# Designs tried in a protein design run: peptides against a protein of PDB entry 9GMZ. Part 71

Target 1, 343 residues: chain A of PDB entry 9GMZ
Amino acid sequence: TGFPLELLTRPATERLAYFENYTVAHPRLKEVYEILMRTIAEPAGASFIFVYGASGVGKTTLRLRVEQKLTELALPKLESDRARVPVVGIEAIAPESRYFNWKEYYTRALITLEEPLIDHKFDYGVRGISRDNFGKINVESKVVAPALRRALENALIHRHPDVFFVDEAQHFGKVASGYKLQDQLDCLKSLANMTGILHCLLGTYELLTFRNLSGQLSRRSVDIHFRRYCADSPEDVQAFKSVLLTFQQHLPLAETPNLVDHWEYFYERTLGCIGTLKDWLKRVLSDALDREATTITLKDLQKRALSVAQCQKMFKEIQEGERQLSETEADVQNLRSALGLGA

## One batch from the design tools (peptide; made by RFdiffusion4, then SolubleMPNN)

Design b1_p12_5_s4 (from b1_p12_5, 7 letters changed)
Fold by OpenDDE base, seed 5:
Structure b1_p12_5_s4 (fold): chain B 343 residues (1-343), chain A 12 residues (1-12)
Amino acid sequence: as target 1 above (343 residues)
Amino acid sequence: SKFVPGEVHLLA
């Protein structure tokens, strides 16, 4: 089934919002979703989940869908436990100063965890953290990062979410000169250990540096690779074409565009990343709605496509990440062989 | 369906 035909009579803003909120349940997203949901339900002593993959593969979409599901599953329990928050999700910010801002991270986490609609107000015992008349948390500029951390630890313990999500978590790797990435990893590890809350870090292949630096985290972490679709796999190509078919049916335009016939061009400019594809189509749809166009043409697509240079840069980053994973798999196989375990 | 409200299945 395509988009609701009634959208054709609605404002451009509603048409765009429909497409923005539309999610294709493609095979890789479904696979990673099921693994992640299972891991959250049965962590088996894990303190961390790492979800890594190409930029624009769909990690944020995955997070949002898991957050929605965990919230839905928690609803019956939330009626009895009004202090509980089922899930917390934040996005780590790219630091302006080349160093990750922990104060800002703790502040955002605390604000997200302590939404005004929570009936059970907790006193954090930290001077300079207050609630306004609307129940919104206010953090005074004088509050230092260690105090905010303690407040967040107490809040996480009290609210007891099933998981704490951090999107764009590769930004934790932004350390100032003279600081060790290990110290930041130890900080995150201590936060998870002190709260007993499972942390899920979603990010680019730069998250592999976190796995490689902490042999201790490897014992308490679950790794999930969110793969792109590969053009050398007939199954992946078919899945990618099916995604294009689904998107063309859900673009709220009077005439259905033929996206599938241009699948190679879409693949060339998205590298098999469905998030990149969706964002491209959003831009093109927005332009089409602004000009009251009946459909999308190849020329419209070309106008909003990533440049070849951008795609080449993104592809190099993907190849580096995929190589590191392949080397790790080979190392495991070599280790098994060396141990006399069948490869 | 194991999918959250707002998810649409891939059309085969």
Scores: peptide ipSAE 0.000, ipTM 0.376, DockQ to the pose 0.023
Fold by OpenDDE base, seed 3:
Structure b1_p12_5_s4 (fold): chain B 343 residues (1-343), chain A 12 residues (1-12)
Amino acid sequence: as target 1 above (343 residues)
Amino acid sequence: SKFVPGEVHLLA
């Protein structure tokens, strides 16, 4: 089953939006989704979940799918508890300065918590925080970061989300010396402890540095590795080809392009990362729609592909992350063997 | 619906 054929008569914007909102359920996404949902339901005293994997592996898609599911599951309870927000998700922004902008972070978190037009008026107890005529939170420039933090703590306690997502969470560390990164982690830890809200940090393999900085955080965290597909695994190759076939069927074009026959080229330029693949296909689809093309050609794909140099850089970053995890797994196995627990 | 590999999901 492919895309709805009626899309072929619809505007290019609607055709593109269909593909943008389209998600393929692939094995790695399913695996991580199930682990994450289970961990959110039963955190077992964890305050943090770390979801790490390659850039473009699909972490944002995972987040959005979990947010959707948590919202769906909460709907029956939201009728009785009008103050509750099932889930909150924000994206961390790379700081322009050497310091993470906590004021901006708290402001964005507060805005996101209030975006559901929840009629329940909550006074955050902070002067300079108001709601506009549309119920949207407005924060005056005079409001300082400590006041915004208190407002966020109160909002999180009152709204009681099942989880607080922070996407692109590696941005907490990118500009920090090891010391500054520890300070950021201590701030997040304090927020989680003060609110009792489970935090899920999604990011690249740069998040692995967070585990090394705080032995206390590791005791209160669950780690989830969102793996890419590997070309040396027949099962992974088959899964990747299946994803290509599914995307091929769901590109709203008059003629179905043959993507599967070019699977090696797609793998070469995505490194087995489905998010990277989807973003590539979005760009190519946009170009095709702009030209009113009936299909996508190999030349169209080549025009929007990542360069070999970009792929080589990304691959080195992936290999370093995978190596660090493999070494950790070996260390765990060595420890188990040394303890007499067997292989 | 149950999350099935290869299944299509529209994100709202």
Scores: peptide ipSAE 0.007, ipTM 0.384, DockQ to the pose 0.024
Fold by OpenDDE base, seed 4:
Structure b1_p12_5_s4 (fold): chain B 343 residues (1-343), chain A 12 residues (1-12)
Amino acid sequence: as target 1 above (343 residues)
Amino acid sequence: SKFVPGEVHLLA
C-alpha cells in the first residue's frame, strides 16, 4: 500500500509532513529494535546499553520508535501511577567549548523529564528550579551543576523511567584529554548507579572509544551494533532495494518515481545508511513540491545529493569504526582461545 | 503492533 491518494490534493506542507513522519521497517532497524526492547525489559543487572553505528544509519529513528512503544506499553499502568514517566530521551549537544556543558545537559534532562501533563508535582529541593503556570520547568542561571545533578537524580528516582536515552552520545567523548573522558564516564556511571535507572547511549562509532576507556562499565553494559547495509552482501543489497521500493511508494507525488533502478547511485551517496537516504529524499521531495512537479527525476536527486568528498569522508569514518569492532570481535575469540574455552 | 520488516509506520 502506498501513500493516501488524498494527499495529492493537500497542501505541500501536509504532503512533506507525511513523508517526514513515515518510517520504513527495514531488517537492521527491526533487529536492533527487538534486541533493544528485550534488553530494556530484562537488563540483567546492566546499567548501560550502548547503541553504536554509522552517522545516518537511523539511531534517532530507533530511539523514537522505542520511546513510542515503551509509552504505549506503559499507558495502562500510568493511569494508576501518575508520577511515573515510562521513558526519557534527550539529545546530547556538541559543546561550543572543548568542555562538555554538564549544567546544560542536566537542565535539558530535567526539562524533558518533567512534561507539563504530569499531574504529580515533584519538589526537586533545589532553590532556583520552579514550574511556571504551564507546568514547564524553569532553571535560574544561578543554579550550579552539582545542584542540577542532584535534582536530576531525585527526578529520575521519583519518575522511574524504564530507560534514559541519550542520543548523539559521542559528544561526551569530545574532551581534549583521555583523563577528562574518564571523569565523564564516571559521572554517567555515578548517575546510573545513584538512580538505579538504565541508561542507553546512542552514538556514532566514536562512542566505542568512550566505551573502551571504562573497564568497569564492561561488566554492566550491553553493546548493540546498528550496522549499515553493505554492498558486498547480496542480502543487504536486496534489503536496500526493498527500502527504495517502499520509499518510492510513499513519496506523495502524482507519478511514482523509479528509485530502485538507481539503487547503486543511492548506495554510493548514502553508504547503505537509511537515515541518510530518508533525509536526502526529504530534501528532494521538498524541492519537487515547491515546483509542483509530478515526479522526481535523477537530476532532482543529483541537486540534493551529498558530494563525493562528503561521502568519502563519511566512508573513512565508517571503515575505521567497523575495523575497530572487527578487532574487538577477534580479541574476544583470542581471549576465549587463550582461556581454553575453544573458539 | 509488532515492528514487522517491510511495514510502514507513521511516527506520532
Scores: peptide ipSAE 0.006, ipTM 0.382, DockQ to the pose 0.024; fails the geometry check
Fold by OpenDDE base, seed 1:
Structure b1_p12_5_s4 (fold): chain B 343 residues (1-343), chain A 12 residues (1-12)
Amino acid sequence: as target 1 above (343 residues)
Amino acid sequence: SKFVPGEVHLLA
């Protein structure tokens, strides 16, 4: 079934919002979703989950769908446990300096934990943290990072989310090298251990560098690779075409555009990343709605496509990440073989 | 990050 036909009589803003909120449950997304949900339900002593993949592969969509599902599953328990937050998610900020801003990180985490307005009377154990009349957390400028950490630890323990998401987690690794990066990892590890809250770090392949530096995290972490679709795989090509067909049916336009016939062009300019594809189509849809167009043309697509140079840069980053993972997989196989464990 | 509820369509 396509989009609701009634949308054709609705304002452009509603038509665009429909498409923005629409998610294609494509095979890679489903696979990673199932693995992630299972791991959250049964962490088996893991303190960390690493979800890595290309920029624009759909990690944000994955996070949002997991957050939705965890919230839905928690609803019956939330009636009895009014302090509980089922899930919390933040985005790591790229540091402006050579140092990660832990104060900002802890502040944003605290604010996010308190968004549900569940318990208005929680004592953070830290002076200078308060709630306004709308339940929003206010942090006084005088509150230092160690105090904010303690407040966050207390809040995480009290709210007891099933998982703490950190999106764009590669930003932890951008500033710190060597010992400083280890210290950051140890800080995160300590936070997870002190709170008993499972942390899920989502990021680009740059997250692998961060992951590999911590031999201690390796023992308590689950790795999830969110792969793009590869043109050298017939199954992946078919899945990508099916995604195009689905998006084609869910563009709220009077005339259904033929996206599938242009699958190679879509692949060339998205590198098999469905998030990149959706963002592209969203921009093109917005343009079409602004001009009250009945459909989308190839020229409309071309106007909003990533440049070849952008795609080449992104592809190099993807290839490097995929190479590192392939080498790691080979190392695991070699280790297993050396241990006398069959493949 | 504001969760925006959305329709999930399974690829047939």
Scores: peptide ipSAE 0.000, ipTM 0.358, DockQ to the pose 0.021

Design b1_p12_6_s1 (from b1_p12_6, 6 letters changed)
Fold by OpenDDE base, seed 5:
Structure b1_p12_6_s1 (fold): chain B 343 residues (1-343), chain A 12 residues (1-12)
Amino acid sequence: as target 1 above (343 residues)
Amino acid sequence: MLEPVDPLPLPP
């Protein structure tokens, strides 16, 4: 089934919003979703989940869908426990100063956790944190990062979410000169341990540095690799073409564009990353709606494609991440062989 | 034959 034909009579904003909200349950997304949901339900003593993969693979889409499902599953319990928040999700910000801003992180986390819809007002015991007349948290500029951390710890304990999501978590790896990445990892580990809340860090392959630096985190973490589709796999190519077929049916245009015939060009400019594909199609759809076009042409696609130079840069970053994972798998196999365990 | 992929269910 394609898009609702009624959209063809609707404003451009509504047509675009339909496509933005449309999510394809592609095989890799479904697989990672199922693993993540099981891990959240049964952490088995894990304090962290690491979800890593290429930029634009669809990690934010995964997060949002898990947040929605956890919220749905919690609804019956939220009626009895009005203090509970089922899930918290934030995006880590890229620091302007080359150093991760913990004060900003704690502030954003606290604001997200304490949205006005929560009837149960919690006093954080921290001077300079207040609620306005609308129930929004206001944090005075004088409040220091250690005080905000204590407020967040208390709020997480009180609200008891099933998981705390941090998207773009590779930004924790941005340390100033003279600081150790280990100290930031220990800070995150301490926050998870003090609150008893499971943390899920989603990010690029730069998150592998977190795994490699903390042999202690490896015992208390679950790793989930969100893979792209690979052109050397016939199954992955078929899945990628099926995604293109689905998107072409869900573009709210009078004439269905033939995206599948251009699958190689789409693969060349997305590297098998479905998030990158969707964002490209959103830009092209927006342009088509602005000019009241009946369809999308190859020329329209070319106008909004990533440059070859951008794709080459992204591909190098992917190859580095995939190599590090392959080396780790080989090291495990070598260790098993050396232990006399069958490979 | 290429088949379309189902959408992820939206919360009600």
Scores: peptide ipSAE 0.075, ipTM 0.779, DockQ to the pose 0.117
Fold by OpenDDE base, seed 4:
Structure b1_p12_6_s1 (fold): chain B 343 residues (1-343), chain A 12 residues (1-12)
Amino acid sequence: as target 1 above (343 residues)
Amino acid sequence: MLEPVDPLPLPP
């Protein structure tokens, strides 16, 4: 089953929106989704979930799908408990300065928790936090970071989400000294402990450096590796080709493009990352729709491809992350052997 | 045989 054929008579904006909203349930996404949903339902005393993987692997898509499912599952309970928010998700912003802006982080988290549709008004107990006539939270510039933290702690306790998502969480690690990184970890740990809310940090392999600095988080964290597809695995190559086949059927064009025959070129320019692939195809589809083209050609793909230099940089970052994980797995085996538990 | 992968449903 492909795209609805009626889309061919619709405006370019509607055709593009269809593809933007379309998500391929590829094997790695399904696997990580199931693990994450199960872990959120049964955290077993965990305070943190770490989801790490390559840039463009699809972590944001995973987050959005989990948020959507948690919201759907909560709907029957939300009718009776109007104060509850089922899930909250924010994206960590890269600081303009060498220091993570906690004031901005707390402000964004508060704004996201307080959707206008929540009937139950909560007083944050902090002067300079107000709701407008549309129910939006306004934070005055005079409100200091410690006050915003207390407001967020109170809001999280009151709204009691099943999970608090932080996307691009590697941005917490962009602090020049390991000591300051530990302080940031301790800050997040304190927030999770004070609220009793499960935190899920999604990020690149840079998140591993952040995760490894806190030996205390090891006992209270679940780790989920969102792997890319690897060209050295026949199963992964087959899955990647199946994703291309699915995307070519869901591009709202008059003639179905043959993406599968170009799988090696797609792999070369995406490194097996389905998010990178989808974003590339979105750009190419937009260009095709603007030209009223009947299909997508290899020339159209080449025009919007990442450069070889970009791919080489991304691949080095992936290889370093995969190496660090492989070393960690070997260290676990060595530890088990040293403990006499056998491999 | 190469088969399509199922979409994850978006809620409407």
Scores: peptide ipSAE 0.031, ipTM 0.722, DockQ to the pose 0.117
Fold by OpenDDE base, seed 2:
Structure b1_p12_6_s1 (fold): chain B 343 residues (1-343), chain A 12 residues (1-12)
Amino acid sequence: as target 1 above (343 residues)
Amino acid sequence: MLEPVDPLPLPP
């Protein structure tokens, strides 16, 4: 089934919003979603989940869908436990300096955790944290990072989210020294341990460097690889074409564009990353709606495509990440062989 | 044969 035909008579903003909100349940997204939901439900003593994959593979879409599902599942319990938050999600920001701003991180986490709609007021036990007349948290500039950490620990314990999401978590790794990166890992580990809250870090393959620094985290972490579609796999090519077919049916245009016939060009400019594909199609759809076009042409696609240079850069980053994972698999086999367990 | 992929269910 395609988009609702009634959308063709609706404003461009509503037509665009339909496509923006539309999520294709492509095989890799479904697989990772199921693993992630199961792991959140039954963490089996894990304190961390690492979700890693290419930029634009769809990690943010995955997070948002899991947040939505966890919220839906929690609704019956939230009526009885007004203090509970089912899920909290933040985006880690790239530090402007060589130092990660923990004060900013804790502040953002507190602001996100304490939405105005939560009737149950919690005292953070920290001077300089207040709520405005709208229930929004205000953190005074005088509040120091250790106090904000204690406030966040108390808030997480009180609100008891099923998971704490950190998107773009590779930004924790962008610190100038391995020692500082270990301190950051120890800080996150301590937060997870003190609160008993499962942390899910979503990021690019740069997150692997962060994950590998702590052999203790490996014992208390679950890894989820969100793979792109590969052109050397017939099954992946079929899945990618099926995604294109689905998107072309869900573009709210009078004439269904033939995206599938251009699958190689779509693959060339997305590297098999469905998030990149969706973002590209959103830009092209916006342009088409602005000019009241009946369909999307190849020229419209070309106008909003990533450049070859951008694709080459992204592909190098992907290849490096995929290589690191392949080396890890080889290291496991080498370790097993060295232990006499056989391959 | 290419088949459309279903959307992830949106909560109501």
Scores: peptide ipSAE 0.031, ipTM 0.714, DockQ to the pose 0.117
Fold by OpenDDE base, seed 3:
Structure b1_p12_6_s1 (fold): chain B 343 residues (1-343), chain A 12 residues (1-12)
Amino acid sequence: as target 1 above (343 residues)
Amino acid sequence: MLEPVDPLPLPP
């Protein structure tokens, strides 16, 4: 079963939107989704969830699917509790300066909490925070970061989301000395503790540095590794090929392109990251639709591929992250053996 | 044999 054939007569924008919204339930995404949903439902005293993996593995897709599912599950309760927001998700922005902009972070979080047209007027108790005529939060320039934090704490308590998502969370650390990174973690920890809201940080393997800085976070965190597909695993290669087959069937083109026969080239230029694959195919599909092409060729793929240099850089970053995790697993096994717990 | 992977169920 492929895309709806009616799409072939629809505008290019609708055909592209179909593919953009299409999500393959590939094994790693399904596994991480189930773990994350279970952990959100039963956090067992955790204040943090760390979801880490390669850039382009599909973390944003995971977040959006969990947000959507949590919203669906909350709908029956939202009829009775009009103040509740089931989930809040933001993306952390890389700071332009050597310092993370907490004022911007709190402002974006507040805006996101109020984006659902919730008729329930909440006074944040902070002068210079208002709602516009469309119900959107407006924050005056005079409002300082500590006041925005208090407003966010009050909003999170009042709206009581099941989880607060922060995507691209490695951006908390990119500009920080180890000291500044600890300060950022202490701020997040304080926000989670003050509100009682579970925080989920999604990011690259750079998030592993957060685990090393605070032995207290490790006691209150759940770690979820979102792995890529590995070419040395026959099962992973089969899963990757099945994803290519699925995307091949769901590209809204008159002639089904043969992506599967090029699986090695797709693997070479995605490193087994399905998000990277999907984004590549989106670019190629957009180009094909703009030209009113009937199919996608290898030349079309090559035109929008990541360069070998980009892939080599990404692969080094992945290998370093995978190495750090493998060393940690070995250390755990060595500790278990030393404790007499057996292999 | 290659099999297609099901889409993640979209919430309604």
Scores: peptide ipSAE 0.105, ipTM 0.784, DockQ to the pose 0.117; fails the geometry check

